# Peptides against a protein of PDB entry 6TME: the designs that were tried, part 95

Target 1, 324 residues: chain A of PDB entry 6TME
Amino acid sequence: NRLKRAYIALQAWKKAFYSDPFNTAANWVGPDVCSYKGVFCAPALDDPSVLVVAGIDLNHADIAGYLPPELGLLTDVALFHVNSNRFCGVIPKSLSKLTLMYEFDVSNNRFVGPFPTVALSWPSLKFLDIRYNDFEGKLPPEIFDKDLDAIFLNNNRFESTIPETIGKSTASVVTFAHNKFSGCIPKTIGQMKNLNEIVFIGNNLSGCLPNEIGSLNNVTVFDASSNGFVGSLPSTLSGLANVEQMDFSYNKFTGFVTDNICKLPKLSNFTFSYNFFNGEAQSCVPGSSQEKQFDDTSNCLQNRPNQKSAKECLPVVSRPVDCS
Target 2, 324 residues: chain A of PDB entry 6TME as posed
Amino acid sequence: NRLKRAYIALQAWKKAFYSDPFNTAANWVGPDVCSYKGVFCAPALDDPSVLVVAGIDLNHADIFGYLPPELGLLTDVALFHVNSNRFCGVIPKSLSKLTLMYEFDVSNNRFVGPFPTVALSWPSLKFLDIRYNDFEGKLPPEIFDKDLDAIFLNNNRFESTIPETIGKSTASVVTFAHNKFSGCIPKTIGQMKNLNEIVFIGNNLSGCLPNEIGSLNNVTVFDASSNGFVGSLPSTLSGLANVEQMDFSYNKFTGFVTDNICKLPKLSNFTFSYNFFNGEAQSCVPGSSQEKQFDDTSNCLQNRPNQKSAKECLPVVSRPVDCS

## One batch from the design tools (peptide; made by RFdiffusion4, then SolubleMPNN)

Design b2_p14_4_s3 (from b2_p14_4, 7 letters changed)
Fold by OpenDDE base, seed 5:
Structure b2_p14_4_s3 (fold): chain B 324 residues (1-324), chain A 14 residues (1-14)
Amino acid sequence: as target 1 above (324 residues)
Amino acid sequence: SLKLPELKPTPFLR
């Protein structure tokens, strides 16, 4: 019986709770698992006459505990939302049995270990949110082979390079922010045909921005701030016809910020502060437009306020990185 | 529709 298996799983999970501040699992008693708070039942896809546990929603429950292997008995679960808890440990490999997994949100927890590769085993996964955890190590390239709508990886301990397979992603939103990613942004990024929002904030990324970024014609948010990027901004950024929010602040960029970038038709906010830009077009000057906000603070610009000293600028500006 | 948590700094699906 599927509900009997669910009962075993949920009771094992309740036993794995160290703290339940809101008494969320207080009613997790008896065989009627469909009455459990945060447990949602639906007719089984293969047999509409059978009621199964199809979803878990324990968001914002502040539960401390771990995910026991018995959760693998929840074979009918398609929605697993447990964000904003204090769950620790690793994601159980037994969750590979949850072949209907569609949305997996374990964000804002205390999960540790490598990337939960069990997520790659789910053929129908569309949403993956593992942000605000302590996941570490390499991002598996295979994550971008998944037909995901969103990939949230931010605020973890991921390291190494961004996989070249990123170009295969069909995701509209991808977040890498606040990890330890290093190396260059892959040139394959320009192949992300459905990308609307991508965030690289606060990593150890370096090198030149690939010209292929300019192929991201559907991107509305591009944030590469707080990294180690060098060189000039690619002229191909003029191709970002739909970009609204663009942030290159807190890098080591040099060169001239061009009209072609600052006059992008949908651009509402462009932050390029805390770099080593030595010139900007008049269209890039803060206050030059009523419709666009610019920040040119702490560059090497002449006749602009709040710029770096000549002493700070000269060593960098005199040695521009050639990205050609 | 996707159930997106409101965590910063993260973009939201429109």
Scores: peptide ipSAE 0.033, ipTM 0.732, DockQ to the pose 0.130; fails the geometry check
Fold by OpenDDE base, seed 1:
Order: sequence, then structure tokens, then C-alpha cells
Structure b2_p14_4_s3 (fold): chain B 324 residues (1-324), chain A 14 residues (1-14)
Amino acid sequence: as target 1 above (324 residues)
Amino acid sequence: SLKLPELKPTPFLR
């Protein structure tokens, strides 16, 4: 019965292919779905004597098509990996029936529409990768209430503010990069107890960095480059005891880059180029350390190479944003 | 035989 439902689903999906350049679905013939390329069967969790479709791996198949509603018949699927294809349309709401969903990777496709809220319905979801698509609109706050290990949202069309619920996330890795997010980073960010890596690159984020970033004791990668952030770097960044990679480049930051930041014990790369910083500690100077790499290019620093002109600096530096 | 996805935050293709 379960494999018959899987057969119906997989045949419907094959019919939804517009192009299969590698003939991935060429052997998708007949009732033996467990022999299908990219289809993986396992004993059912509720009955080990029953074989079910537990996983799909069509990564890098370059398949053009869409996800038909009949995929909701794959009720035993826990792993769904279809990255690097040309699937279009929306994620079917019928996938809410896939209650065992553990890893969902639809990255590097042509999916459109709002955030796929069906992903929020999966109680056991641990990995969500929807990056490199055309998803749009607001990020639902509830995404951060999920017990996810990783949240990959980068390279989409998401807009509006980052939800304050971010502080509830247990994810070790979160990517917001290359979207249209706006507003400030929520102060609740400091509550992300398991965070190792967070990336904000290339959004429309603005305002001052929250002081609470300094509470991210486990963060190894913090990239806020290519945004509209203003003000000084928070002094609390001295609390980032494990940060290795830090990037604040291509913003509108002002003020002084302090020793307390540049002397962070695990810091290997710190890029603060293309801002309006008007001073830096000696420990921040590129070449001052053999263990650390710094980039101070295109700031308002005195006696440093490759800085902005006084004409560019004066209007910004003379009107510092108070983040207090 | 399903390969676990890599947990990399950098915005590149897996």
C-alpha cells in the first residue's frame, strides 16, 4: 500500500518534469520504486517488516519541472534533497502529510511565492535549506520557534524585518544573506545560545548594531557586510571569545575600532573596510599581527593608505549617529 | 547512501 502510493507520487512527478538532461528518471518505470534512481527505501519506523520510500536525492540533476501535489503521498519521506535543479512554482501544501520530514533541501532551484509555510508543519524538521530561490515576502516569525540545526535562507527575495523570535532559535547556522531584509538586527539575537555562524551579507539592514551581539559566546563567523548599518561598533563585541571570521565591510559605521575587538583571542580575519571609521587601534592595523588578517580599506582613517577623501568623510564623520 | 548536507553558512552552492 505505501509503495503503491509512492509509485503514484513518483509517476506524477516524472510527468511534471519538463526536462531531465541526465535521464535521471529514465528507470522510473514499474512498481519497484525502490529501484528508482534517487529513491531510497528503508524499513518503516512503525513496522520494520514494511519497506517504504524514506528518502529522495535528486541533487544536481538539473531537472526542470514542478512539484506536483501528489508528492504528498510520500508520507514516509524523511529526507528530501532536490538541490541544484530547475524546479519552479510553489512548494505544495500537500507536503504537510510528510510528517517524518527531517531534512528538506530545495536549494538552488526556481521556486517562487511566499515562505513555504508547510515547512513549519513538520514536527521533526532539523535541516531547512531554501537558499538560491525566488521566495519572497516576510519571513514568518515561527521559523525560529522550530528546533532546527541550520536555517539557510540566503539568495532569495525575502523582505521586511528580521523577526524578534530569532533569539529563540537553537540553530548553529543561520543565513540571511542576499535578500531584501530591512530594519535593525533584533536585540534578542544575543539569546541564540547555540549560534556558531550567522550571515547577514547583502541586505538592506540598518540602524545600530545591538549590544547584545556580544553575548554570542559560541559564534565563530559573524558577517554583517554590505548593509546600511550606522554608528560605532558595540564595545560588547569584546565578548565574542570564539569569533574567527568577522566582517562589517560595506556599511556606514563610524567611530573608533578598538583594541578590545581586534585582540579577540580567536579572531583570524576581521574586515571593516568600506565604512567611515575615523580611527583604529594599533592592533587593528593590517600587518600588525602574523596570526590575524585585517582590512581597513576605504575608511576615514588618518595616515592609512586607500582611504576615502576628506570630502567624502567630513559629512558623515562630523555627524556621528548616537547609538546610546 | 543519502549524503548529509554540509552546515556551511557562507552563501555558496552546496
Scores: peptide ipSAE 0.031, ipTM 0.725, DockQ to the pose 0.104
Fold by OpenDDE base, seed 2:
Structure b2_p14_4_s3 (fold): chain B 324 residues (1-324), chain A 14 residues (1-14)
Amino acid sequence: as target 1 above (324 residues)
Amino acid sequence: SLKLPELKPTPFLR
């Protein structure tokens, strides 16, 4: 009996709660699991006469606890939403039995350990949100082979380089922000076909920006702020026909910010503050347009307010990084 | 009924 297996799983999970401030599991009593708060039943896909647990929604319940291995008995679950709790430990490998998993949201918890590779085992997964946890180590290259609509990785402890497989991703939104990623952005980034928004904020990324970024014709948001990028902005950025928000602030960029970038047709906000740029086109000057906002603060620009001192600029500007 | 999550392009939870 599928509901009997679900009962075993849910009772094991209730026992794994350390704190339930809103008494969310107070009614988790007896065999009628479909009446449990945050448990949703539906007809089974293989037999519409059979009722199964198809979804879990415990979002914003502030529950402290862990995910027990018995959750692997919830084999009919397609939607698992447990964000904004205080669940700790690791994602159980037993969840590999949840072959119908479509949406998995464990964001804003206290999960630890490596990337939850069990998520890679789900053939039909479309939504993965693991942000605001303590996941660590390398990002598995295989994540970008998944047919995901969005990849939310931000606010974790991920390290190492961004996999070259990123170019295989069909995701519209990818967030790397607030991790410990290092190395260069892979040149394969230009192969991302459906990318609308990509965020690299607050990592240890370095090197030159790849020219292939200019191939991201559908990107509306590109944020590479708060990293260690060097060299000039790629001239190929003139190809970003749909970019609206662009942020390169808090890096080590040098050279000249060109008209071809600042005159991008959809550009509404371009922040390139806190770098070592030594020149900008007139179209890049803050206040030069009513339709566009620019920030050139804390660069090495002449005749602009709030710039770095000559003492700070000279050592960097006199030794430009050649990205060729 | 099941509540489907919306895609959140921002790096922050609302």
Scores: peptide ipSAE 0.029, ipTM 0.719, DockQ to the pose 0.073
Fold by OpenDDE base, seed 4:
Structure b2_p14_4_s3 (fold): chain B 324 residues (1-324), chain A 14 residues (1-14)
Amino acid sequence: as target 1 above (324 residues)
Amino acid sequence: SLKLPELKPTPFLR
């Protein structure tokens, strides 16, 4: 039966624990898997008279171990939350059998290897959190073909370019922060119809910002800080009617920061420090508004405090990148 | 019940 399969899986997993400091699996004994700490049962979707393991919640258990292939026997699991543990190794391919997977959170662990492509096999997946791991290599383009509400990829070892398929994403929140992504932000970004928050912090992204960013009408948070972006800020950023938090700090931007950006109606914080901007509108000056906070530190602005030296500015400002 | 994570884009663990 389904519970017998779950018992086999959970006992295999318990055997794969190297350390359980809170004794979370201490009661993982006997056939009554529904009484196991962190195991949640529900009526099966296909037969309400049958009880199945529908969820796992081992968040914050500090368990050291790995995910054994026997976890593929948990075929009724829709919620898998194991964040803030010390699980290592790879995500088992056998999890492809978990066709009801809806929320998958393996964040804040020690997982390694390529992107867990098994996540692409789950037809009903809505939430994917793999942040704070050691996943590496390329992001598969197919991730953005999934009907996900949130995609958390930050604090990994992902490399290469951001796939152009990003424009197909229906996610409201996407994080790329603290990886090794390179190249340009795809122009297709403007097609992300449901996007509210996107974070690119601390990558190796470069080139000009695409004008299509201005099409992101629902964006409330846009953070592109700590990259290698060049050129001027797109004039189309005036289209970000709902942006509240915007950060372009620690890049190589040049040109003039315009009124059209600094007067955005919902803008609360705009940080453009540590660039090579050579001018700003009066509306962009820190302290010019009581409702908005600006940071213009370490640019090439005249008559502003804490700016770069002429020696640092001249080589960059004299060679503006044309993004047209 | 399962503790669902909050949909926060924060790239930092607290």
Scores: peptide ipSAE 0.030, ipTM 0.720, DockQ to the pose 0.099

Design b2_p14_4_s4 (from b2_p14_4, 8 letters changed)
Fold by OpenDDE base, seed 5:
Structure b2_p14_4_s4 (fold): chain B 324 residues (1-324), chain A 14 residues (1-14)
Amino acid sequence: as target 1 above (324 residues)
Amino acid sequence: SLELPKLKRRPFLT
């Protein structure tokens, strides 16, 4: 019965393929769905005597097509990995029937429409990768109420503000990069107790960095580059005891880059180029350390190479944004 | 510029 439903689903999916360059679905013939390339069977959780389709792995198959609603018949699927294809359209609402969904990777496809809210219906979801698609609109706040290990949202068309619920996230990795997110980073960010890597690259984020970033004790990667951030770097960044990679480049930051930031104990790379910083501690100077790499290019620093002209600096440096 | 995190879970060992 379950395998018959899986057969119906997989045959419907095969019919939804427009192109299969590697002939991945060439063997998708007959009732033995467990022999299908990229289809993986396991004993059912409720009945070990019953074999069910537990996983799909079509990663890197370059398949063009769409996800038909019949995929909702794959009710035993816990792992759905179809990255690096050319699937288009929307994620079917019928996937709400996949109540065992644990890992969902549809990254590097051509999916469109709003955030796939069906992902919020999966109670056991731990991994969500929807990056490198054309998803648009608002990020639902409820995404951060889920107990996810990783949230990959980068390289989409998401807009609006980052939800304040971000502080509830237990994810170790969160990517917002290369979207259209706007507004400030929520102060609740400091509550992300498990966060290791967070990336904001290439959005329309603005305002001051919240002081609460300094509470991210487990962060190893913090990238806020290519945004519209203003003001000084928070003094609380001295609390980033485990940060290894930090990038604030291509913003509108002003003020002084402090010794306390540049002497962070695990800091390996700190890029603060393409801002309006008007001073830096000696410990921030590129080449000052053998263990640390710094980039101070294109700031308003005196006696440093490759800085902005006084004409470019003066209008910004003379009008510092107070973040207090 | 920093590289984006590349963490991906592999569902099955192929």
Scores: peptide ipSAE 0.038, ipTM 0.741, DockQ to the pose 0.595
Fold by OpenDDE base, seed 4:
Structure b2_p14_4_s4 (fold): chain B 324 residues (1-324), chain A 14 residues (1-14)
Amino acid sequence: as target 1 above (324 residues)
Amino acid sequence: SLELPKLKRRPFLT
């Protein structure tokens, strides 16, 4: 009986709670698992006459505990949302049995260990949110082979290069922010046909920005701030016809910020502060437009306020990195 | 700095 298996799983999970401050699992008593708070039942896809546990929503429950291996008995679960809790440990490999997994949100918890590779085993996964945890190590390239709508990886401890497979991603939103990613952005990034928002904030990314970024015609948000990027901004950024928010601040960029970038038709905010730019077009000057906000602070610009000293600028500006 | 995307799916229609 599927509900009997679900009962075993949910009772094992209740036993794995160290703290339930809102008494969320207080009614998790008896065989009627469909009455459990945060447990949702539906007719099974393979047999509509059979009621199964199809979803879990324990978002914002502040529950401390871990995910026991018995959760692998929840074989009919398609929606698993447990964000904003205090769950710790690792994602159980037994969750590979949850072959219907469609949305997996374990964000804002205390999960540790490597990337939860069990997520890669789910053939129908569309939404993956593992942000605000302590996941570490390399990002598996296979994540981008998944037909995901969104990939939230931010605020973890990932230490790797960005896989070249990123270009295969169908995701509209991808976040890498606040990890320890290193190396260059892959040139394959330009192949992300559905990309709307990509965020690289606060990593150890370096090298030149690939010209292929300019192929991201559907991007509305591009944030590469707080990294180690060098060289000039690619001239191909003029291809970002839908970009609204763009941030290159806190890098080591050099060269001239061009009209072609600052005049992007949908651009509302462009931050390029805290770099080593030695020139900007008049269209890039803060206050030059009523429709656009610019920040040119702490560059090597002449006749602009709040710039770096000549002593700070000269060593970098005199040795421009050629990205060609 | 830009705000991180806040997109979160709701598992169930309320």
Scores: peptide ipSAE 0.038, ipTM 0.736, DockQ to the pose 0.624
Fold by OpenDDE base, seed 2:
Structure b2_p14_4_s4 (fold): chain B 324 residues (1-324), chain A 14 residues (1-14)
Amino acid sequence: as target 1 above (324 residues)
Amino acid sequence: SLELPKLKRRPFLT
């Protein structure tokens, strides 16, 4: 009975393929769905004597097509990996029936529309990768109420502010890069207990960095480059005891880059180029350390190479943003 | 700019 439903779903999906350049679905013939390329069967969790379709792996198949609603018949699927294809359209709401969904990777496709809210309906979801698509609109705040290990949102068309619920996330990796996010980073960011890597690259984020970033004791990668951030770097960044890679480049930061930041114990790369910093500690100077790489290019620093002109600096440096 | 995290999970250990 379950394998018959899987057969109906998989045959509907094969019909939804516009192009299969590697003939991945060539063997998708007949009732033996467990022999299908990229289809994986396992004993059912409720009855070990019953074989069910437990996973799909069509990664790197370059398949053009869409996801038909009949995929909702794959009720035993826990692993759905279809990255690096040319699937288009929306994620079907019928996937809400896949209550065992554990890992969902639809990255590097041509999916469109709002955030796939069907992902919020999966109680056991641990991994969500929707990066490199054309998803748009607001990020639902409920995504951070999910017990996810990783949240990949980068290279989409998401807009609006980052939800304040971010502080509830237990994810070790979160990517916002290359979207259209705007507003400030929420102060609740400091509540992210398990965060190792967070990336904000290439958004429309603005305002001052919240002091609460300094509470991210486990963060190894913090990239806020290519935004509209203003003011001084928070003094609380001295609390980032495990940061290895830090990038604040291509912003509108002002003030002095302090010794307490540049002497962070695990810091290997710190890029603060293309800002309006008017001073730096000696420990921040490129070449001052053999163990640390710094980039201070295109700031308002005195006696440093490759700085902005006085004409570019003076209007910004003379009007520092107070973040207090 | 820093490289984006490349973490990917595999559905089945082959």
Scores: peptide ipSAE 0.038, ipTM 0.737, DockQ to the pose 0.641
Fold by OpenDDE base, seed 3:
Structure b2_p14_4_s4 (fold): chain B 324 residues (1-324), chain A 14 residues (1-14)
Amino acid sequence: as target 1 above (324 residues)
Amino acid sequence: SLELPKLKRRPFLT
């Protein structure tokens, strides 16, 4: 029964292929779905004597097509990895029947529409990768209520604000990069207990950085580059005891870059170029350390190379945003 | 390229 349903699903999917340049589905013939390339069977969790389709791996197959609703018949699938294809359309709501979904990777495809809310219906989901698609609209706040290890959202068309629920996330890695997110980073960010890497690159984020960023004790990578952030860097950034890579470049930051930031114990690379900083501590100067790399290019620093003109600096530096 | 943070899982069944 289960394998028969899987056969129906997989044959429907094969029919939904417009192009299979590597002939990945060439052997998708007959009832023995467990022999299909990229289809993996395992004993069912409820009955070990029954073989079921437990995983799909079609990564890097360059398949053009769509996901048909019949994929909802793959009710035993826990691993769905179809990255680096040319699948288009929307993620079928029928996938809500895949209650064992553990890892869902549809990254590097041509998916469109709103956030695939079907992913929120999966109680056991630990890994969500939807990056490098054309997903749009608001990010559902509920994504951060899930016990995910990683959340990859980068390179999409997501807009609006980052949900305040971000502080509830237990994810070690979260990527927002290369979207259309706007507004401030939520103050609740400091509540992300397991966060190691967070990336905001290339959005329309603005306002002051919340002081609560300094509570992210486990962060090794913090990249907020290419946004519209203003004000000074929070003094609480001295609390980032494990940060290795930090990037604030291409913003509208002002003020002084302090020793407390540049002397962070694990800091390997700190880029704060293309801002309006009007001073830096000696420890922030590029070449001041053998262990740390700094970039102070294109700020409003005195006696430093490659700085902005006074004409560019004065209008901004003379009107610092107070973030207090 | 599927860049930005390096964490990438592979199917456990493979």
Scores: peptide ipSAE 0.035, ipTM 0.746, DockQ to the pose 0.495

